# Peptides against a protein of PDB entry 5YCA, part 125

Target 1, 132 residues: chain A of PDB entry 5YCA
Amino acid sequence: RSLPAERNPLYKDDTLDHTPLIPKCRAQVIEFPDGPATFVRLKCTNPESKVPHFLMRMAKDSSISATSMFRSAFPKATQEEEDLEMRWIRDNLNPIEDKRVAGLWVPPADALALAKDYSMTPFINALLEASS

## One batch from the design tools (peptide; made by RFdiffusion4, then SolubleMPNN)

Design b2_p27_3_s1 (from b2_p27_3, 10 letters changed)
Fold by OpenDDE base, seed 1:
Structure b2_p27_3_s1 (fold): chain B 132 residues (1-132), chain A 27 residues (1-27)
Amino acid sequence: as target 1 above (132 residues)
Amino acid sequence: SEFEEFFGEELGKESEKLVEELKEELK
C-alpha cells in the first residue's frame, strides 16, 4: 500500500516516552440507543496548522478508531488515499464493525501495527493504558 | 465529517487546555 507523503509533524518521533500522555487522556460516556458506552480520547494538535484531532478508544474492548489515527497522521490526505487505506485495513487487519459509531475501528494489536506505520506509537500506547 | 461532528464538538475549551498541556510534554 501507499501512505500519504506528508505526515503530521506531531508524530516526528515514534520513540517518545508515552507515559506523560496517559494523564492527558479523557474518558467520556456517550449514550446510545442500546445503552451508554465509555470512550477514551486524546486530543492531538498539529503543531504547524494548530488543527486538533481526537484519537479515540472504546473503553470496554479497547478498540481504536483507525479513522481517527489516519486523519490525525495525514492531515493533507485525499479522500481517495483514506479510502484506499481503510480498504487495506479491512483486507489485512481485523476491523470491528460497530454500527453505533462512525469510522473503522480495530483491536489493540492492529492499532499498534497501524501506529508503527503512522509513527504514532507513543500516542496509541498512552490511549490504551489510560483509565476509563 | 460525521466522525468529527460526533466526537469533536463536546470537548470545547477543555480540549484546548489538553492541547496546550500536550505541547508542553512533547517539547
Scores: peptide ipSAE 0.023, ipTM 0.534, DockQ to the pose 0.078
Fold by OpenDDE base, seed 2:
Structure b2_p27_3_s1 (fold): chain B 132 residues (1-132), chain A 27 residues (1-27)
Amino acid sequence: as target 1 above (132 residues)
Amino acid sequence: SEFEEFFGEELGKESEKLVEELKEELK
């Protein structure tokens, strides 16, 4: 697969300690027709553009939004590039189908695999470790 | 810290807007 050439400078160093990011995560209850569900989110701001994105985890099963990861990692990606990556994820990883939420969600192991590809390992580790 | 520069306040107006948009998208 071909990932976008330009990456969010926030993710320039994949070896950073994730510990300081854990308390930055926030749990949020969202109401759905079938009842409330808790999500954990981490605000990630592009240091150049100052545009924020939120990385998202479903608290119950620790599924993480691959869509949010991609959009945060590749701020200049085209829709075609995003579609290509999402198809790759469907073909090569184990995305979870959830009709309640938008985007493509993956289990923790897959999220960490993507994190390596996107240079987001500290952020995904923090998101997974944060309490809900 | 370096992280604090890139992770602004969660309770800002802009942040609230984004959260609401995200909530609407997820519902």
Scores: peptide ipSAE 0.021, ipTM 0.568, DockQ to the pose 0.065
Fold by OpenDDE base, seed 5:
Structure b2_p27_3_s1 (fold): chain B 132 residues (1-132), chain A 27 residues (1-27)
Amino acid sequence: as target 1 above (132 residues)
Amino acid sequence: SEFEEFFGEELGKESEKLVEELKEELK
């Protein structure tokens, strides 16, 4: 597959130590009609555009929002490019369905695979290891 | 979008860490 040409400069180095990012994560309890659910989030701001994105994990099953990853990684991607990538994820990975939240969510192993593709490995590792 | 409103505004209000702080800690 082909990914967008321009990537968020925040992710210029995929080999950085992720451990300093762990305490930057924040847990948040969100009330839903069927009860509370905890999410872990990591704020990632594009240093050029100054647009923040939150990488998101469901605390219970460690699912990661692939949508948030893509939008953070590729700030100039078109909606068509995003749609194509999300279709690729549906066809090639193992996304989960949670009708309570928006976006396409994937299990940890898939998130790390995407992280490699998007050069976001330290950030996803930190998000996965953060406490809730 | 619904996604941006949920994850960018609602959750964002409780996270004010600057990207520069992250960069410094990542070298």
Scores: peptide ipSAE 0.025, ipTM 0.541, DockQ to the pose 0.062
Fold by OpenDDE base, seed 3:
Structure b2_p27_3_s1 (fold): chain B 132 residues (1-132), chain A 27 residues (1-27)
Amino acid sequence: as target 1 above (132 residues)
Amino acid sequence: SEFEEFFGEELGKESEKLVEELKEELK
């Protein structure tokens, strides 16, 4: 597959220690018609544009929003490029369907695979290790 | 978008401070 050429400069180094990022994560309880659910969020701000994106994890099963990862990693991507990547994820990984939330969500192992592709490994490791 | 409306809300001034600290730690 082909990923967008320009990446968020926040992710310039995929080898950084992730542990300092763990306490930056925050848990949030959201009420749904079928009951409350806890999410863990990590705010990631593009150092050039100053536009923030939140990386998202569902606390219960640790599924990660691939949509949030892609949009944070590739700030200049077109909708067509996003659609292409989401289709690739559906065809090659193991996404889950949750009608309560928007975006495409994947299990932890798949999230780490995407993190390697997007150069986001420290951030996804921190998000997965954070408490809820 | 629906995604941004649901997940894009900030946690206030505390969140902004954390982001600044994050930038310093990523040096």
Scores: peptide ipSAE 0.024, ipTM 0.529, DockQ to the pose 0.091

Design b2_p27_3_s2 (from b2_p27_3, 8 letters changed)
Fold by OpenDDE base, seed 5:
Structure b2_p27_3_s2 (fold): chain B 132 residues (1-132), chain A 27 residues (1-27)
Amino acid sequence: as target 1 above (132 residues)
Amino acid sequence: SEFVEFFGKELGEESEKLVEELKEELE
């Protein structure tokens, strides 16, 4: 597959220590019709554009929004590029569908695989290790 | 609000837009 040409400069170094990012994560409870659910989020700001994106983890099963990862990693991606990547994820990884929220949500192992591709490993590691 | 921030209302509100977008996209 081919990923968008320009990547968020926030993710210039995939080898950074993730531990300083852990305390930057925040847990929040979201009310749904079938009850509350806890999510953990990490604010990721593009240092060039100053546009923030929030990486999201479901606390219960540690599923992570691949859609949020992609949008954070590739700020200038077209909708076609996103659709192509999401299809690739469906075909090659193990996304789950949660009827309460949109986007593709993937288990931790898949999230880390994507993180490697997107150069986001420290951020996903921190998100996974943060308390809820 | 349907969003409750464990570390402060302000930080929780920052995440509301994305969460609402994710919810609305399925509607």
Scores: peptide ipSAE 0.021, ipTM 0.582, DockQ to the pose 0.121
Fold by OpenDDE base, seed 1:
Structure b2_p27_3_s2 (fold): chain B 132 residues (1-132), chain A 27 residues (1-27)
Amino acid sequence: as target 1 above (132 residues)
Amino acid sequence: SEFVEFFGKELGEESEKLVEELKEELE
């Protein structure tokens, strides 16, 4: 696969301590036809453009939105690049099929694999560890 | 919805797109 050439400078150091990010996460309960569900979000601001992106987790099964990760990591990616990456995820990882939400969601292990590829490990660790 | 209001505040362009996509599926 071919990841976009330009990455969000927020993720320049994949070895940062994730602990300070944990209390920055926020949880929200929403109602679905099959019952309530809690989501956790983490605000990630590009230090150059000052544009924020939100990483998303389903609290119950800890599924992470790969779409949110990709868009945060690669703010200048083309639609073709995103489509290629999402297809790669479908072919190589274990995405969760959930008709309630858009985007491609993956289990924690896959999220951490993507985090390594996108240099987002501290942020995904924090998102996974945050309470809901 | 509460979800859109909560996650949609102060979003960047890419996050806004995701929120709109989520909104469509939640409606």
Scores: peptide ipSAE 0.025, ipTM 0.570, DockQ to the pose 0.218
Fold by OpenDDE base, seed 4:
Structure b2_p27_3_s2 (fold): chain B 132 residues (1-132), chain A 27 residues (1-27)
Amino acid sequence: as target 1 above (132 residues)
Amino acid sequence: SEFVEFFGKELGEESEKLVEELKEELE
């Protein structure tokens, strides 16, 4: 597949130590019609544009929003490029179907695979290891 | 919605879009 050409400079080094990012994560309880659910988020600020994006994890099953990952990694991507990537994820990975939330969510192993592709490994490791 | 109240604060454009998508499902 072909990913967008321009990547968020925050993710220039995929080998950085993730542990300092763990305490930067925040857990929050959200009320849904069928009951409460806890999410963990990590604020990721583009060091060049200063525009923040949030990576999202469902605390209970550790599902991570692939949509949030893509949008953070590729801030100048077109909707067409996003659609192509989401279709690739559906065809090649194991996204979950949760009617309560929009976007495409994937299990931890898939999130780490995407993290490698997007050069986001330290950030996804931190998001997965953060307490809820 | 509660999601917007907690996750919509100080979000970038792309994150705001995600929040709005989730908001529609909660309404």
Scores: peptide ipSAE 0.024, ipTM 0.568, DockQ to the pose 0.228
Fold by OpenDDE base, seed 2:
Structure b2_p27_3_s2 (fold): chain B 132 residues (1-132), chain A 27 residues (1-27)
Amino acid sequence: as target 1 above (132 residues)
Amino acid sequence: SEFVEFFGKELGEESEKLVEELKEELE
């Protein structure tokens, strides 16, 4: 696969300590027809454009939104590039389908694999370790 | 969905685009 050339400068250093990011995560209970579900989110702001994106985790099974990861990592990606990556994820990883939520969600191990590819490891580690 | 609506409230332009696309995907 071919990832977009330009990456969010927020993720220039994949070796950052994730610990300080943990308390920046926020848990939220969302009501669904079949009952409440808790999500954990981490606000990630592009230091150049000042545009924020939210990385998201479903608290129960720790699934992570791959779609949000991609959008945050590659703010100038084309729709074709996104579609290509989402297809790659479907073909090579283990995405989870949840009709209650939008986007492509993946289990923790897959999220960390993507994080390495996107240079987002500290942020995904923090998101996974945050309490709900 | 409740999920999209909740997170969308605090999102910037690029995130808003994502929210709209995600809404379409769910519907």
Scores: peptide ipSAE 0.025, ipTM 0.556, DockQ to the pose 0.163; fails the geometry check

Design b2_p27_3_s3 (from b2_p27_3, 9 letters changed)
Fold by OpenDDE base, seed 1:
Structure b2_p27_3_s3 (fold): chain B 132 residues (1-132), chain A 27 residues (1-27)
Amino acid sequence: as target 1 above (132 residues)
Amino acid sequence: SEYVEFFGEKLGKESEKKVEELKKELE
């Protein structure tokens, strides 16, 4: 596959310590027709554009929104590039379809694989480790 | 199905009230 050429400068170093990011995560309970669900989010601001994106995790099963990861990592990506990546995820990883929420969600192991590809491992580690 | 925007993601419209409350808390 081919990922977008320009990446969010926030993710220039994939080896940074993730622990300082843990307390920056926030948990929220959302009511759905089938019951409440808790989400954990991490605000990630592009240091150049100052545009924030939120990385999202379902607290219960630790599913991570691959869509949120991609959009944060590649702020200048075209819709076609996103579509291609989402198709790749569907074909190569284990995405979870949840009718309650949009986007493509993946289990923790897949999220970490994507994080490596997108150079955002510390942020996903923090998101996964944060309490809910 | 309709969704409401919440922290860069779309959640079920059924949760709109709660989402609005959460947004208000963060503003």
Scores: peptide ipSAE 0.024, ipTM 0.597, DockQ to the pose 0.153
Fold by OpenDDE base, seed 2:
Parts: C-alpha cells; structure tokens; sequence
Structure b2_p27_3_s3 (fold): chain B 132 residues (1-132), chain A 27 residues (1-27)
C-alpha cells in the first residue's frame, strides 16, 4: 500500500513516552438508540495548521477508530488515499462493524500496528491505557 | 442552553438530526 507523503508534524517522533498523554484523554457517554456507550477520545492538534482531530476508542472493547487515526496522521490526504487505506485495513486487519458509529474500527492490536505505520504509537498507547 | 459535545463539536440538544449526521460522518 501507499500512504500519503505528508504526515502531521505532531507525530514526528514515535518514540516519545505516552504517559503524559494519558490524563489528556477524556471519557464521554454517548446516547444511542440501543442505550448509552462510553467513548474515550484524545484531542490531537496539528502544531502547524492548528487543526484538531480526535482519536477515538470504544471503552467497552477498546476498539479504535482507524479512520480517525488516518485523518489525524495525514491531513492532506485525498479521499482516494483514504479509501485505499481503509480497503487495505479491511483486507489485512480485523476491523469490526458497528452500525451506531461511522468509520472503520479495529481492535487494540491492529490499532497499534497502524500506529507504527502512522508514527502514532505514543498517542494510541495513551488512548488505550486511559480510564473510562 | 444545554449542549452536547460530540467528538469535539458542541451541539445543542435540539440538534438531534445534526448529531445523527455527525455519527454517520465520524465527526
């Protein structure tokens, strides 16, 4: 697969300690027709553009939104590039389908694999470790 | 007025349709 050339400068160092990011995560209860569900999110702001993106985790099963990861990591990606990556994820990882929420969600192990590819390891580790 | 924060966006309680749209768009 071919990932976008330009990456969010927020993720220039994949070796940073994730611990300081844990308390920056926020849990939120969202109401759905079948009942409430808790999500954990981490605000990630591009230091150059100042545009924020939110990384998302389902608290119950720790599924991570791969879509949110991609959009945060590659702010200048085309829709075609996103579609290509989402197809790759479907073909190579273990995404789950949840009719309540949009995007492609993957289990923790897959999220960490993507995090290495996107240079987001500290942020995904923090998101997974945060309490809900 | 009361509002709901959804993935970083603040929406009024009356904006149910918008909330559903955002759920569909992952925003």
Amino acid sequence: as target 1 above (132 residues)
Amino acid sequence: SEYVEFFGEKLGKESEKKVEELKKELE
Scores: peptide ipSAE 0.022, ipTM 0.574, DockQ to the pose 0.203
Fold by OpenDDE base, seed 4:
Structure b2_p27_3_s3 (fold): chain B 132 residues (1-132), chain A 27 residues (1-27)
Amino acid sequence: as target 1 above (132 residues)
Amino acid sequence: SEYVEFFGEKLGKESEKKVEELKKELE
């Protein structure tokens, strides 16, 4: 597959220690028609544009929003590029369907695989290890 | 609730329509 050419400079170094990011995560209870669910989020600000994006994890099963990862990693991606990547994820990984939330969500192992591709490993490790 | 949740951000109820539109774009 072909990923967008320009990546968020926040993710220039995939080898950084993730532990300082853990306390930066925040848990939040969200109300749904069928009851509350807890999510963990990590605010990621592009150091150049200063535009923030939030990486999201469902606390219960640790599913991660692949859509949020992609949009954070590739802020200048076209819709066509995003659609192509989401199709690749559907064809090659194990996304889950949850009618309560938008976007494409994947289990932890798949999230870490994507993190490697997007150079986001420290951030996804922190998101997965954060308390909820 | 007094706010609408959108990917970690809390928005006022006045933004509900916009949030729903954005959620649909993420499908």
Scores: peptide ipSAE 0.089, ipTM 0.623, DockQ to the pose 0.161
Fold by OpenDDE base, seed 3:
Structure b2_p27_3_s3 (fold): chain B 132 residues (1-132), chain A 27 residues (1-27)
Amino acid sequence: as target 1 above (132 residues)
Amino acid sequence: SEYVEFFGEKLGKESEKKVEELKKELE
């Protein structure tokens, strides 16, 4: 696969300590027809453009939105590039489909694999370790 | 916000109040 050439400068260093990011995460309970569900989010702001994106985790099974990761990592990506990556994820990882939420969601192990590819490891580690 | 738009499309009427609260938190 081919990832977009330009990456969010927020993710310039994949080796930074993730622990300072943990308290920046926020949990939110959303009520659905079949019951409540808790989500954990981490606000990630592009230091150049000042445009924020939210990384998203479902608290119960720790599934991470791959869509949110991609959009944060590659702010100048085309829709075609996003579609290509989402197809790759479907073909090579273990995504889940949840009718209650938008986007493509993946298990923690897959999220960490994507984080390495996108240079987002500290942010995904923090999101996974945050309390709900 | 990006967060609200991400989930808002699939939230039922039962979640409208929660969505509004979330929007306020993201201001």
Scores: peptide ipSAE 0.023, ipTM 0.589, DockQ to the pose 0.073; fails the geometry check

Design b2_p27_3_s4 (from b2_p27_3, 7 letters changed)
Fold by OpenDDE base, seed 3:
Structure b2_p27_3_s4 (fold): chain B 132 residues (1-132), chain A 27 residues (1-27)
Amino acid sequence: as target 1 above (132 residues)
Amino acid sequence: SELVEFFGEELGKESEELVEKLLEELE
């Protein structure tokens, strides 16, 4: 597959220590019709554009929003490029379906695979290790 | 956005649809 050409300069180094990012994560309880659910968010700001994106984790099963990862990693991606990547994820990984939330969500192992592809490993490790 | 960060939980309590929209904004 082909990923967008330009990547968020925030993710220039995939080998950085993730531990300083852990306390930057924030847990949020959201009430749904079927009960409360906790999400963990990590605010990731593009140092060039200053535009923030939130990486998202469902606390209960540690599912990660692949959509949030893609949009953060590739700020100039077209909708077509996003659609192609989401289709690739559906065809090659193990996304979950949840009617309560938007985007495409994947298990931790898949999230880390995507993180490697997007050069986001420290950020996804931090998001997965953060308390809820 | 700052508004999303502050009011996200409140929006989540309003309706499932608003929660979904909130998550779209967060992505």
Scores: peptide ipSAE 0.028, ipTM 0.636, DockQ to the pose 0.126
Fold by OpenDDE base, seed 4:
Structure b2_p27_3_s4 (fold): chain B 132 residues (1-132), chain A 27 residues (1-27)
Amino acid sequence: as target 1 above (132 residues)
Amino acid sequence: SELVEFFGEELGKESEELVEKLLEELE
């Protein structure tokens, strides 16, 4: 696969301690037609453009939105580049299908694999460890 | 799935819209 060349400078160091990011996560209950569901979110602001993106976790099964990860990591990616990556995820990882939510969601182990590829491991670790 | 194979690009567009909506609700 081919990942976009330009990455969010927020993720310049994949080895940083994730602990300080844990309290920055926020849990939120969202109502759906079939009942409420809790999500955990982490605000990630590009230090140069100041544009924020939110990383998201479903509290119940700890699934992570791969779509949110990609968009945060690659702010100048084209739709074609995103589509190619999502297709790669479908073919190589274990995404789940949930008709209630948009994007492609993956289990924790897959999220951490993607985090390594996108150089955002501390952020995904924090998101996974945060209380819900 | 068969649906993903046939409508992959269009599903991507739909997913983008729904992700944006979800993100907006979480902000």
Scores: peptide ipSAE 0.020, ipTM 0.544, DockQ to the pose 0.085
Fold by OpenDDE base, seed 2:
Structure b2_p27_3_s4 (fold): chain B 132 residues (1-132), chain A 27 residues (1-27)
Amino acid sequence: as target 1 above (132 residues)
Amino acid sequence: SELVEFFGEELGKESEELVEKLLEELE
């Protein structure tokens, strides 16, 4: 597959220590018709554009929103590029379908695989390690 | 949550739809 050419400069170094990012994560309880669910979020601001994106994890099963990862990593990506990547994820990884939430969610191992591809491993490690 | 409440006020939809909107705004 081919990923977008330009990546968020926030992710220029995939070897950063993730531990300082852990306390920056925030847990959020959302009430659904079938009961409450907790999400963990990490605010990621593009240092050039100053536009924030939020990485998201479902606390219960640690599923990560691949959509949020992609949009954060590739701020100039076209919708076609996003669609192509989401199709690749469906074909090659193990996405989870959840009618309650938008986007494509993947288990921790898949999230870390994507994180390596997107050069955002520290951020996903922090998101996965954060308390909920 | 604060964010869900905010979006709920704006949209007046069920929680699952609010989460969808939340993701659209946060991504």
Scores: peptide ipSAE 0.027, ipTM 0.634, DockQ to the pose 0.122
Fold by OpenDDE base, seed 5:
Structure b2_p27_3_s4 (fold): chain B 132 residues (1-132), chain A 27 residues (1-27)
Amino acid sequence: as target 1 above (132 residues)
Amino acid sequence: SELVEFFGEELGKESEELVEKLLEELE
């Protein structure tokens, strides 16, 4: 598949040690109609545009928002490019439907696969290992 | 969801110093 050409310079090195990122994650309990749910989040700011994105994990099942990953990784992506990637994810990975939250969420293994494609493995590893 | 985003931003603000340090290390 074709991914956007320009990537967030925050993710210039996919081989970075992820452990320093772990304590930078934060857990938050959010109340939903059906009860509370805990999310783990990591703020990732594009050093050029200064636009932040929050990578998010559902604490309970470790689902990761693929949508936020994509938007963080590809700051100049068109809506068409995003739509194409989300369709690719639906066709090739195992997205999870959660009516409580927006975006396309995927299990940890899929998140790591995407992370490799997007060159953001350290960030996803940290997000997955952070305490909830 | 909007709630997730809102709380995410709030927590992000709380950890801004750590985020800034991270960015400095990665740039």
Scores: peptide ipSAE 0.023, ipTM 0.559, DockQ to the pose 0.061; fails the geometry check

Design b2_p27_4_s1 (from b2_p27_4, 13 letters changed)
Fold by OpenDDE base, seed 3:
Structure b2_p27_4_s1 (fold): chain B 132 residues (1-132), chain A 27 residues (1-27)
Amino acid sequence: as target 1 above (132 residues)
Amino acid sequence: MEEEREEEERRREEERARENLELLESD
């Protein structure tokens, strides 16, 4: 597959220690018609544009939003590029569809695979290790 | 005062995160 050419400069080094990012994560309870659910979020701000994106994890099963990962990693991606990547994820990984939330959500192993592709490994490791 | 400002910022971020959950889509 072909990923967008320009990546968020926040993710220039995939080898950084993730430990300092763990305390930056925040848990929150979101109310749904079927009841409350806890999520863990990590604010990721593009150092050039100053636009923040939140990486999101479902606390219970540790599913992570692949859509949010992509949008954070590739700030200049077209909708077509995003659609192509989401299709690739559906065809090659194990996404789940939660009727309560939007986007493509993937299990931890898949999230880490995407993180490697997007150069986001420290951020996803931190998000997965954070307390809920 | 600082704690109050941090609490307000946190609430704003929670709202933004919730909105993101509702708006993210895949094709």
Scores: peptide ipSAE 0.350, ipTM 0.780, DockQ to the pose 0.060; fails the geometry check
Fold by OpenDDE base, seed 1:
Structure b2_p27_4_s1 (fold): chain B 132 residues (1-132), chain A 27 residues (1-27)
Amino acid sequence: as target 1 above (132 residues)
Amino acid sequence: MEEEREEEERRREEERARENLELLESD
């Protein structure tokens, strides 16, 4: 597959230690029609545009929002590019479509595979290790 | 005073994160 050409400069180094990012994660409870659910979030700010985006994990099963990962990694991606990547994820990984939230959510192993492709490994490791 | 500022900032970030999830929900 072909990923967008321009990537968020925040993710220039995929080899950094993730440990310092763990305490930057925050847990929160979100109310849904069928009851509350806990999420863990990590704020990721593009150093050039100064635009923040949140990476999201479901606390219960550790699913990660692949859609949020893509949007954070590729700030100039077109909707067509996003659609193509989401189709690739659906065809090649094990995404979950939770009726309560939009986007594709993937298990930890798939999230780490995407993190490698998007150069986000430290951030996803931190998000997965953070307490809920 | 610092604790109050931190709590307010956390609350604002929680709201932003919730909005981000809702945007994902809107397709």
Scores: peptide ipSAE 0.348, ipTM 0.777, DockQ to the pose 0.046; fails the geometry check
Fold by OpenDDE base, seed 4:
Structure b2_p27_4_s1 (fold): chain B 132 residues (1-132), chain A 27 residues (1-27)
Amino acid sequence: as target 1 above (132 residues)
Amino acid sequence: MEEEREEEERRREEERARENLELLESD
């Protein structure tokens, strides 16, 4: 597969220690028609554009939004590039479809695989280790 | 007063995060 050429400069170094990011994560409860669900979020701000994106984790099963990861990592990606990557995820990983939320959600192991590809490993590690 | 400001900021971030999730739902 081909990923977008330009990546968020926030993710320039995939080898950084993730532990300082853990306390930056926040838990929140969102009400859905079938009941409440807890999410953990990590605010990731592009240092050049200063546009924030939230990485999202479902607290219950630790599923992470692959869509949020992609959009944060590749701020200039086209819709076609996103669609191509989401198809790749469906074909090669184990996405979970939750009717309550949009996008592709993946289990922790898949999230870490994507994190390596997107150079987001410290951020995903922190998101997974944060308390809910 | 400082604590109140921090709580307000957290509420704004929660709202933004919820909006982002809803936008994802719109796809």
Scores: peptide ipSAE 0.342, ipTM 0.774, DockQ to the pose 0.046; fails the geometry check
Fold by OpenDDE base, seed 5:
Structure b2_p27_4_s1 (fold): chain B 132 residues (1-132), chain A 27 residues (1-27)
Amino acid sequence: as target 1 above (132 residues)
Amino acid sequence: MEEEREEEERRREEERARENLELLESD
């Protein structure tokens, strides 16, 4: 498949050690109508635009928001490009539906597959290893 | 004083993260 041409320069090196990123992750409890849920977040700031995006993990099952990954990786992507990628994820990976949150959420193995495609492997590894 | 500043920063980040999730929900 094809991905957007311009990628966030934060992810120029997919071989970086992820260990220093682990302490940068933060856990937080969010209240939903059906009860509280814990999320782990990692703030990722585009070094050129200085715009931050949060990569998000559900603590319960370690599902990761593919939507947040895509938006962080491809800051100049069109809505059409995002829609095409999300359709690809639905057709080729194993997204999880959660009524409490929007976007496509994928299990850890799928998140790492996407991370390889988006050159985000250190960041996703750190997000997965962080405590909740 | 420094601890208070760090806590305030964390609170602001939590708010932004929550807003980000809500934005995702709107899609």
Scores: peptide ipSAE 0.341, ipTM 0.775, DockQ to the pose 0.045

